# Ledger of designs, part 168: peptides against a protein of PDB entry 4GXB

Target 1, 277 residues: chain A of PDB entry 4GXB
Amino acid sequence: VPTEEVSLEVLLSNGQKVLVNVLTSDQTEDVLEAVAAKLDLPDDLIGYFSLFLVREKEDGAFSFVRKLQEFELPYVSVTSLRSQEYKIVLRKSYWDSAYDDDVMENRVGLNLLYAQTVSDIERGWILVTKEQHRQLKSLQEKVSKKEFLRLAQTLRHYGYLRFDACVADFPEKDCPVVVSAGNSELSLQLRLPGQQLREGSFRVTRMRCWRVTSSVPLPSGSTSSPGRGRGEVRLELAFEYLMSKDRLQWVTITSPQAIMMSICLQSMVDELMVKKS

## One batch from the design tools (peptide; made by RFdiffusion4, then SolubleMPNN)

Design b2_p25_2_s4 (from b2_p25_2, 9 letters changed)
Fold by OpenDDE base, seed 5:
Structure b2_p25_2_s4 (fold): chain B 277 residues (1-277), chain A 25 residues (1-25)
Amino acid sequence: as target 1 above (277 residues)
Amino acid sequence: SLTEELYEEAQRIGTVENPVFDSSF
């Protein structure tokens, strides 16, 4: 692609549009710096955020496709898909809520975390009780962003990334599940017919390994999985989990977001490695 | 295409051994 100056749109979690002028040859970090400059985010806080490729759903919700890599050219990565549904989103890229303290000390950082958290609650990524919801709304009306975040940090699945409904082979074959990644775990929520909501928590430290596989589905008549068109690649994430003492078991998730799930696992592992050193 | 990109990325990732795996229970 020839080097040209272009206008690139980057979205915040709440759908706010940030327009930046960049070169088509600018790499991910260059674009991230441009976005930071546009927002007046200081340089020392840039590392707490990343750019993600997402698919915008009809209702405005984001389905995370993958994190943009350092060597990528964001303008090329998004425009090459030739679909308006694909967007670039700025989001915090750490898992430990302790890092919020660093980000919240800056007005812009505070605003970004606040906007993301509000969005995550509205989209049901963060789980709230009725009373908690009332408290959050009160704080939101008062525009008390710090207090809002402090309360939010105590909520279930704060800081998690929620994936689209998919299928797993746990606890049984072909179980419909909703996967969320956060707090060094994968949470698998399922509701079987006539049963209460169940959750399986899979801590990253109990995963010996994981793998991503792709396959081309054979023509199989009228059965199309939701969100997978004809001829689309079937992606799976499998991890080998320590279920009990000396007992390893493979768990397989079939999802178009298997790549993103793997990226989350690697990211959580990387953060744990930093803390361990 | 996105499909091709995801296919290639899946192959690139392959199998990952977890360095923070704790075998203690």
Scores: peptide ipSAE 0.603, ipTM 0.941, DockQ to the pose 0.756
Fold by OpenDDE base, seed 3:
Structure b2_p25_2_s4 (fold): chain B 277 residues (1-277), chain A 25 residues (1-25)
Amino acid sequence: as target 1 above (277 residues)
Amino acid sequence: SLTEELYEEAQRIGTVENPVFDSSF
């Protein structure tokens, strides 16, 4: 692609649009710096955020496709998809809520975390009781952003990334599940017919390995998950999990977001490695 | 296409051995 100056739209978690003038040849970090400058985010806080490729659903929710890599050209990456439903989103890229303290010290950082958290609650990514919701709304009305975040940090699935409904082979074959990644785990929520909602927690420290695979189902094969067309590429994330002492079992998730899930796993592992240093 | 890109990325990722795996129970 020829090097040209272009206007690029980057969305915040709440859908706020940030327009930046960049070169088509600008890499992910260059674009991130441009966004930071536009928002007046200090340079030392840039590393707490990343750019993600998402698909905007009809209801305005974001389905995360992948994290933009360092070598990528964000303008090219998004425009090559030839669909307006694909967007670039700025989101925090760390998992440990302790890092919120660093970000919250700055007004812009505080605003970004606040906007993200409000959005995550509104979208049901963070789970709240009726009473907690009332408390959060009260704080929101008072515009008490720090207090809002402190309360939010105590909530179930704070800081998690929620994926679209998909299928897993756990606990049963072809089981509908909702996967969320956060706090060094994958949370699988499922409801079997006639049963209560169940949640399986898979801690990353109990995963010996994971893999991502892509396959094209055979036209005559029954291996199509419900709702997938024949011949479409099937992405799977599989991980080998320590279920009990000396007992490893493979768990496989079939999802178009399998790559994003693997990115989350790697990111959580990387953060744990940093904490060990 | 997105499908092609995702296919290639999946192949690139392959299998990852987890360095923070703890076999203790």
Scores: peptide ipSAE 0.602, ipTM 0.940, DockQ to the pose 0.688
Fold by OpenDDE base, seed 1:
Structure b2_p25_2_s4 (fold): chain B 277 residues (1-277), chain A 25 residues (1-25)
Amino acid sequence: as target 1 above (277 residues)
Amino acid sequence: SLTEELYEEAQRIGTVENPVFDSSF
């Protein structure tokens, strides 16, 4: 692609559009800096955020595809897909809520975290009781962003990334699950036939390893999931988990977001390594 | 295509050994 000046749209978590003028040859960090400048986010806070490639659903929800890598050209990465469904989203890229303290000290950082948190609650990524929801609404009406965030930080799945409904082989084969990544774990919410909602927690520190695999479904398998077009690749994330003392077991998640899940795992591992140093 | 890119990325990732794995139960 020739080097040209272009207008690139970057979305915030709440769908707010940020238009930046960049070069087609600008790398991810260059675009991120341009977005930060447009928002008046200080340079020292840029590292707390990342750009993600997402697919916008019909309801406006985002399905995270992957984090944009440092060597990528965001304009090319998004436009090469030749679909307006794909967007670039700015989101915080750390897991420990303690880092919120650094970001919240700045007005722009505070606004970004607030907007993201409101969106995550509205989308059901953060789980709230009726009473908690009432308290949050009261704080939102008062526009008390700091207090809102402090309350939100105590809520279930605060800071988690929620994935689209998918399938796992645990606790049973072909179990429908909703996976969320956060707090150094994968949370699997499942509802078995005739059973109540259950949640399984898989801590990253108990994963010996993980792998991502891709396979082409054989034409003969009549698994008529109507929506999979002929030729779609099946992606799986598998991890070897310490279930009990000296007992390792593989858990496999079948999801088109397997890549994004693996990115989350790596990111959580990286953050844990920094804390141990 | 996105599918092709994800396929290639999956192959690139392969198997990752976890450096923060704790075998203590």
Scores: peptide ipSAE 0.602, ipTM 0.941, DockQ to the pose 0.725
Fold by OpenDDE base, seed 2:
Structure b2_p25_2_s4 (fold): chain B 277 residues (1-277), chain A 25 residues (1-25)
Amino acid sequence: as target 1 above (277 residues)
Amino acid sequence: SLTEELYEEAQRIGTVENPVFDSSF
């Protein structure tokens, strides 16, 4: 692609549009810096955020596809998909809520975290009770962003990334699950027919390894669910988990977001490594 | 295509050994 100045749209978690003028040849960090400059986010806080490729759903929710890598050209990455449903989103890229303290010290950082958190609650990524919801609404009405975040930090799945409904082989084969990544774990929520909501927590520290695989489904004559177009690659994330003492078991998640899940795992591992150093 | 990109990325990721794995129960 020839180097040209272009206007690139980057979305915040709440769908707010940030238009930046960049070069088509600008890499992810260059674009991130441009977004930060547009928002007046200080340079020392840029590292707490990342750009993500997402698919915007009909309801305005984001399905995270992947994190944009350093070598990528965001303009090319998004435009090459030739679909308006794909967007670039700015989101915080750390897991430990302790880092919120650094970000919240700045007005812009505070606003970004607030907007993201409000959005995550509205989208059901953060789980709230009725009472908590009332408290959050009260704080939102008062525009008490800091207090709002402090309360939100105590909520279930705060800081988690929620994935689209998918399938896992745990606790049984072909189990429909909703996966969320956060707090150094994968949370698998499942609702079996006639059963209450169950959650399986898979701590990253108990994963010996993980892998992402891609396979082309053989045209099995069986009823392809009408939504799986001919030739869709089946992506799977598998991790070997320490279920009990000296007992490792593979858990496999079949999801179009398997790549993003693996990115989350790596990111959580990286953060844990930094904390151990 | 996105599918091709994801396929390539899956191949790139492959299998990751977890350096923070704790085998202690």
Scores: peptide ipSAE 0.604, ipTM 0.941, DockQ to the pose 0.735; fails the geometry check

Design b2_p25_3_s1 (from b2_p25_3, 12 letters changed)
Fold by OpenDDE base, seed 2:
Structure b2_p25_3_s1 (fold): chain B 277 residues (1-277), chain A 25 residues (1-25)
Amino acid sequence: as target 1 above (277 residues)
Amino acid sequence: MVMSEEEFERLKAELEEKLKAEFLA
């Protein structure tokens, strides 16, 4: 791609558009810096955010595809997909809510966290009780962003990334699940026919390893997974989990977002390592 | 678990909605 100046659209979690002038040859960090500059986000806070490639669903929700890597050219990465559904999104890229304190000290950082959190609540990524919802609305009406975030930090799945409903082989084969990543875990929420809502927690510290597999179903193979047409690439995230003492079990999640899930796992592990150092 | 594609998709949709409404119901 020839080096040209282009206008690149980067979205916030709430769908707010940030237009930045960048070069087609600008790498992820360059674009991130441009976005930060446009938002007046201080340089020292840039590291708390990342650019993500997402697919915008019909309802306006974002399906996270992957984090843009440092060597990538965001303009090329998004435009090469030749679909307007794909967007670049700015989102916080840490898991521990303790880091919110650093970000919240700055007005722009605070606004970004607030916007993201509001969006996550609206999208149902963060679970709230009726009373909590009332309190949040009140705080939102008062535009008390700090207090809003403090309350939000206590909510279930705060800081989690929720994935589209997919399939797992746990607890049963071909089980529909909603996976969320956060707090150093994968949360698998599911409801089997005739059963109540269940949640399985898989802590990354108990994962011995994980892998992403890409496969193309053979024409003759009955794709047990409904909704995937013949010839579609099947992505799976498999992790080996310590279920009990000396009992390892593989859990496999079949999802188009398997790559993103693996990125989340690695990111959570990396953050844990930083905290221990 | 054996279910039709339609049932499966319905279950997924229901699950997503239920999760959204879990604490608001």
Scores: peptide ipSAE 0.354, ipTM 0.878, DockQ to the pose 0.019
Fold by OpenDDE base, seed 3:
Structure b2_p25_3_s1 (fold): chain B 277 residues (1-277), chain A 25 residues (1-25)
Amino acid sequence: as target 1 above (277 residues)
Amino acid sequence: MVMSEEEFERLKAELEEKLKAEFLA
């Protein structure tokens, strides 16, 4: 592709548009730097954020597809999909809330975290009680961003990435689940008919391995795969989990976001390794 | 439990909404 100057739109979590002029040949880091510059984000804070490819739903919600890799050309990556539903989103790329302290020291960093957190709460990614919601709204009205974040950091699934509802074979086969990644775990929330909401927590430290597989369902006359059109690629994330001492069990999640889930797993593991080092 | 695709999708949607609602309740 010939190198040309182009305008690229990058969205914040709240849907705010950041337009940057980049080269078609600019790699992910180059684009990230351009976005940072546009936002006046200091160079030393750039590493706390990443660019993600997302699919924007009709309601404006984002379905995360994957993190853009270092060698990718974001302009090409998004435009090659030839669909306006695909967007590039800037989001924080760390899991430990302790890193918020570093980011919050800067006005721009604070604003980014605030915007993301507000969005995550509004989208229901962060779970809040009525009282917490009231407190958050009060702080939002006062534009007390630091206090807002401090409260938010205490909330359930703060810092998690929530995926679209999908299917798992846990605890039962073909169980609808909502998967969230964060705090070095995959949280599988589910409600079976006649049952209460329950959560399965799968810590990455107890995952022996994981992998993403793709398969094309055979046109079997059986109505067995709900939600996927016949012939669509089925993506699955499977991980082998240490359920108890010396008892490994495979858990399989069927989701179009299986790749993103695996990226999250790797990212969480990587962060843990950095902390242990 | 063999659910229809429609029922399954409804259940997913319900689950997503309930996750938010249950904590706000």
Scores: peptide ipSAE 0.352, ipTM 0.870, DockQ to the pose 0.019
Fold by OpenDDE base, seed 4:
Structure b2_p25_3_s1 (fold): chain B 277 residues (1-277), chain A 25 residues (1-25)
Amino acid sequence: as target 1 above (277 residues)
Amino acid sequence: MVMSEEEFERLKAELEEKLKAEFLA
């Protein structure tokens, strides 16, 4: 693509639009810096955020596709998909809530975290009780952003990324699950017929390895996995998990967001390594 | 358990809704 000046739209978690003038040849970091400048986010806080490619659903919810890579060209990445459903979103890119303290010290950082957290609660990514919801709404009405975030930090799945419902082979084959990534784990929530809601926790520290595979289903006979049309690429995330002493078991998640899940796993591992040093 | 595609999608939708409702309930 020839180098041209273009207006690029970057969304916040709440759908707020940030328009930046960039070059089509600008890399991810260049675009991120432009967004930061537009928002008046200081340079020392830029590293706490990343740009993500998402698909906007009809209800306005975002399905995360992947994190934009360092050498990627965001304008090309989003426009090459030739669909208005795809958007670029700015979101925090760390897992440990302790880093919120650094970001919250700045007014712009505080606003970004607040907007993201409000959105995550509204979308049901952060799980709240009725009482907690009431308290959060009260704080929101008072525009007490710091107090809002402090309360939110105590909530279940705070800081998690929630994926669209998908399929896993755990605990049974072809089990519908909702996967969430955060706090150095993959949380698999599921409900089998006639059973209560269950949650399986897979800590990244007990994963020996993981991989993403893509396959095209052969027009084989009757066992069409529900939900994907004939000929669609099937993405799977498989990880080998230490279930018990000396017992490794593969768990496979089938999801269009398998790549994003793998990115989350790597990101969580990387963050843990930084903390141990 | 062999579920139809429609049943499977319904179950997914129900799961997503229940995850939110269970904590609000």
Scores: peptide ipSAE 0.285, ipTM 0.841, DockQ to the pose 0.019
Fold by OpenDDE base, seed 1:
Parts: sequence; structure tokens; C-alpha cells
Structure b2_p25_3_s1 (fold): chain B 277 residues (1-277), chain A 25 residues (1-25)
Amino acid sequence: as target 1 above (277 residues)
Amino acid sequence: MVMSEEEFERLKAELEEKLKAEFLA
């Protein structure tokens, strides 16, 4: 693509549009800086956010595809897909809520976290009780953003990224699950026939390894995979987990978001390593 | 589990809705 000046749309978590003028040759960091400048976000806070490629669903919800890498050209990455469903989204890129303290000290940072948190609650990514919901609504009406965030930080799955419902081979084969990543874990929520809703927690510190595989189902094979047509690419995330002392078991998640899940795993591990140094 | 693809997708959708409503019900 020739180097040209273009207008690029970047969305916030709540769907707010940020238009930036960039070059087609601008890399991810260049675009991120342009977005920060447009929002009046200080340079020292840019590192707390990242650009993500997402697919916008019909209801306006975002299905995260992957984080844009440093070497990528965001304009090319999104436009090459030739579908209006794909968007670039700005979101916080850390997991530990302690980092919120740094971001919240700035008005723009505070607003970004607030908007993201409100959106995550509305989308059901953050789980709230009736009483908590009432309290949050009251704080929102008072426009008390800091207090809102402080309460939100105590909520179940605060800071998590929730994925679209998918399939796992745990605890049983072909089990529908909702996966969420956060707090150095993968949370698998599921309900088996005749059973109550349950949650399985897989801590990254107990994962010995993980891998993403891509395959194309054979036309003659039993299409046992619900939701994928013949010839469609099937993505799987498999991780080897320490279930108990000296007992390793593989868990496999089949999802079009397997790549994003692996990115989350690596990101959580990396953050833990930084904390230890 | 033995179910049709349509039933499976409905189950997934139901799961998502139940998870959203679980703490507000």
C-alpha cells in the first residue's frame, strides 16, 4: 500500500469513535500515540493501553480477535479484511487492578477506565449482585467515577476479558463453556444438562505449557464440531494443567478466539514476571 | 452429549444469558 494520509477510526470500549489522521505506513505504536494525542492522554500513560482487532457483533458487542502487534500497520490490518465488522478498539492492557491507581490520577485515564468498566458491566463481563448494581447505579448518577471504579474493583471478574461461548473437552467432551481471562487465570463457566451453573478456575501458574492449533475438518469426517461448516478453519487452545501433585492433564478449548486466549495467557504470565523482578 | 447443531447453539446462547442474569435473578 502506498504511503498516504488516511482517516482511521478507533473505538473505545463503549463504542465511542475516535478519528485520527495517520499514514497508511504508521505502525501500531504510531497509531496509539495519535489516539492518545486526540484524547489528550499523557505520554506516560500510553503504555497502559493497547489496540485490539475485534469483530463487532450485530448487538454491538465486541469479539476480540487479537492484540495488534508492534510491527503491524493498523490501517492495513483492519482494511485488508474487507469487512465492516472488524474494528480497532482501545482498551487497557494490564491485569492487576493496582495499575488503575496510576491511570486514575489523570482525568483522561480515569474517563477511559470508567467508560470501559461501565461497558464491561453492561455487557455482563463483570458480575454484579442486585445490591451492587444498585450501588453502582447510584454512583453513576452522582458521576462519582473514582468511587465507581473502587467499588467495581471489588466485583467478580473485574478486569477480565470475556470470550464468546465456545466448546471445551472439560469436564466432559463437547461441553459448552464461557471462558474469561483475568487475575492470572482462565475461568470456565458452564452448565451441564440437569446440573447447576459451575465455574472452573485454571491458574496460569499451574499451566506447564499451552499451544494453539489450526485445522481444516475433512469433508468425509464426522463434523462433530457444532458451529463450524465444512472446510472452515478450526482453532483450538490446548494447555497442560497441573490438576494435583504429579498429575498433568490436557484441557482443550475449541474457539475462533483461541489466538486471543493465548495472547491473554502470555500477557498474564509476562505481567507476573514483571512483578517478580 | 448427542444433540443437533442448532440445539447446541441454543444451549450456548442460553448459557451466556444465564451467566449474565445469574447474580441479578
Scores: peptide ipSAE 0.069, ipTM 0.695, DockQ to the pose 0.019

Design b2_p25_3_s2 (from b2_p25_3, 13 letters changed)
Fold by OpenDDE base, seed 4:
Structure b2_p25_3_s2 (fold): chain B 277 residues (1-277), chain A 25 residues (1-25)
Amino acid sequence: as target 1 above (277 residues)
Amino acid sequence: MVMSEEEFKRLREELEERLKAEFLA
């Protein structure tokens, strides 16, 4: 792609559009800096956010595809897909809510966290009781952003990234699940026939390893996951989990977002390592 | 557990609805 100046649209979690003028040759960090400048976000807070490639669903919800890497050219990465459903989204890129304190000290940072949190609640990524919802709405009406965030920080799955419903082989083969990543875990919510909704927690500290694989199901194969066409590329995230002492078990999640899940895992591990150093 | 595509869709939809209901409960 020839180097030229272009207008690039970057979305916030709530769908707010930020237009930035960048070069087609600008790398991820360059674009991120441009977005920060447009929002008047201080340079020292840029590192708390990242750019993500997402697919916008018909209802306006975002399906996260992957984090844009440092060497990537965001303009090329998004436009090369030749689909209007793909967007670039700005989102916080840390997991420990303690880092919110640093970001919240700045007006722009506060606004970004607030907008993201509101969106996450509205999308059902953060779980709230009816009473909590009323309290949050009250705070929202009062435009008490700090108090809103403080309350939100106590809620279930605060800071989690929720994925589209997919399939896992746990606890049973071909089990429909909703996966969320956060708090150094993968949370798998599922309902087995005749049972209530359950949640399984897989802590990253108990994962020996993980991998992403791609495969093309055979047309005559009986191992095709429901809902996928024959011959369609299937992505899987598999991790080896320490279920008990000296007992490792593989868990496999079949999802188009397997790459994003693996990115989340690595990111959570990296953050834990930083905190320990 | 082996299920049809239709069954999977139903369970997926049910799960989403239950999660939504749980959110508001």
Scores: peptide ipSAE 0.015, ipTM 0.493, DockQ to the pose 0.019
Fold by OpenDDE base, seed 3:
Structure b2_p25_3_s2 (fold): chain B 277 residues (1-277), chain A 25 residues (1-25)
Amino acid sequence: as target 1 above (277 residues)
Amino acid sequence: MVMSEEEFKRLREELEERLKAEFLA
């Protein structure tokens, strides 16, 4: 792609549009810096955020595809898909809520965290009781952003990324699940027929290894994956998990977001390593 | 469990709705 100046749209979690003028040859960090400058986010806080490629659903929800890598060209990455459904989104990129303290000391950082958290609650990524929801709404009406965040930090799945419903082979084959990544774990929520809602917690510290694989179903085969026609690439995330002493078991998640899941796993591991150093 | 693509899609959607309802109920 020839180098030229272009206008690039970057969305916040709440759908707010940030337009930046960049070069088609600008890398992810260059674009991120441009977005930060446009928002008046201080340079020392840029590292707490990342750019993500997402698919916007009909209901306005975001399906995270992947984090843009350092050497990617965001303009090319999004436009090459030739679909208006794909967007670039700015989101916080750390997992430990303790880092919120660093970010929320700045007005812009506070606003970004607030907008993201509101959106996550509205989209059902953060799980709330009726009473908690009432309290959150009250704080939102008062525009008490700090108090809102402090309450939100105590909520179930705060800071998690929620994926589209998919399939796992745990606890049984072809089990529909909702996967969320956060707090150094993959949370698998599921409801088997006639059973109560269950949650499986898979801590990254107990994962021996993980991998993403892609396959192309045979045309003669039955399609068991929603939205995947015959011949469409099927993505799977498989991880080997220490279930108990000396008991390793493979768990496989079939999802178009398998790549994003693996990115989350790596990111969580990386953050843990930084904390331990 | 073997299900069709359409059945799986419906089940996924139902599961997502149930999960939301469970925590907001």
Scores: peptide ipSAE 0.016, ipTM 0.547, DockQ to the pose 0.020
Fold by OpenDDE base, seed 5:
Structure b2_p25_3_s2 (fold): chain B 277 residues (1-277), chain A 25 residues (1-25)
Amino acid sequence: as target 1 above (277 residues)
Amino acid sequence: MVMSEEEFKRLREELEERLKAEFLA
């Protein structure tokens, strides 16, 4: 792609559009800085956010594909897909809610967190009771952003990234699950026939290893792949988990978002390492 | 709802404790 100045659209979690003028050759950090400048986000807060490649669904929800890497050219990465469904989204890029305190001290940072949190609640990524919802709405009506966030920080799956429904081989083969990443875990929500909703927590600290694989399903394959046709590439995230003392078991998640899941895992591990150092 | 910093801390800690629950097979 020839180097030229272009207008690039970056979305916030709530769908707000931020237009920035960048070069086609600008790398991820350059674009991120441009977005920050456009929003008047201080330089010292840029590191709390990242750019993500997402697929916008018909209902306006975002299916996260992956985090844009440092070497990438966001303009090229998104346009090369030749589909208007793909967008670049700005989102906070940390897991520990304690870092919210740093971001919230700035008006722009506060607004970004607020918008993201509102969106996550509306999309069901953050789980709320009726009473909590009432309280949140009251705070929203008052435009009390700080109080809203403080309450939200106590909610289940606050700060989590929710993935599209997919399939796992745990606890049973071809089990439909909803995976969420956050708080140094993968949360797997599932409902077996005739049973209540269950949630399994897989802590990253108990994962010995994980890997992403791609394969083409065999015609006689017994694995269900929701939303995929025959012959389409299937992505899987497999991790070896310490289920109990000295008992390791592989868990495999089949999802188009397997790459994003692995990115989340690595990111959570990295953050933990930083906190422990 | 107005929450004190102390209350928030307690609730966050409680949430973290709950989220530490691991799925065992």
Scores: peptide ipSAE 0.018, ipTM 0.488, DockQ to the pose 0.021; fails the geometry check
Fold by OpenDDE base, seed 1:
Structure b2_p25_3_s2 (fold): chain B 277 residues (1-277), chain A 25 residues (1-25)
Amino acid sequence: as target 1 above (277 residues)
Amino acid sequence: MVMSEEEFKRLREELEERLKAEFLA
């Protein structure tokens, strides 16, 4: 692609649009810096955020596809898909809420975290009781962003990335589940017919390994994943988990977001390693 | 579980919506 100046749209978690002028040849970091400059985010806080490729659903919700890699050209990556559904989103890219303290010291950082958290609550990614919701709304009305975040940090699944409903082979074959990644775990929430809501916690520290597989369903196979036509690529995330002492078991999640799930796993592991060093 | 693709889709969607609303109900 010839080097040209272009206008690129980057969205915040709440859908706010940030327009930046970049070169088609600008890499992910260059675009991220341009976004930071547009927002007046200090250079030392850029590393707390990343650019993600997402698919915007009809209801306006974002389905995370993957994190943009350093070598990528964001303009080319998004435009090559030839669909207006795909967007670039700026989001917090660390897991430990302790890092919020660094980001919150800056007005722009505070605003970004606040907007993201409000959006995550509205989307149901962060789980809240009625009373907690009332308290959060009160703080939001008062525009007390720091207090809002402090309360939010105590809530269930704060800092998690929630995926679209998908299918797992745990605890039963073809079980519908909602997967969330955060706090060094994959949380699998499910409700079997006639049963109460259940949650399975899979800590990354107990995963021996994981892999993503891509396959094309056989033409004769009537078992196409719902919403995928014949011949569409099926993605699966499989991880080998230490269920008990000396008992390893494979768990497989079938999801179009399998790649993003694996990215989250690696990212959580990497952050844990940094903390140990 | 033996369900059609459409039934699985509906169940997943229902589950997702219920999980979103579970703590606010």
Scores: peptide ipSAE 0.016, ipTM 0.541, DockQ to the pose 0.020

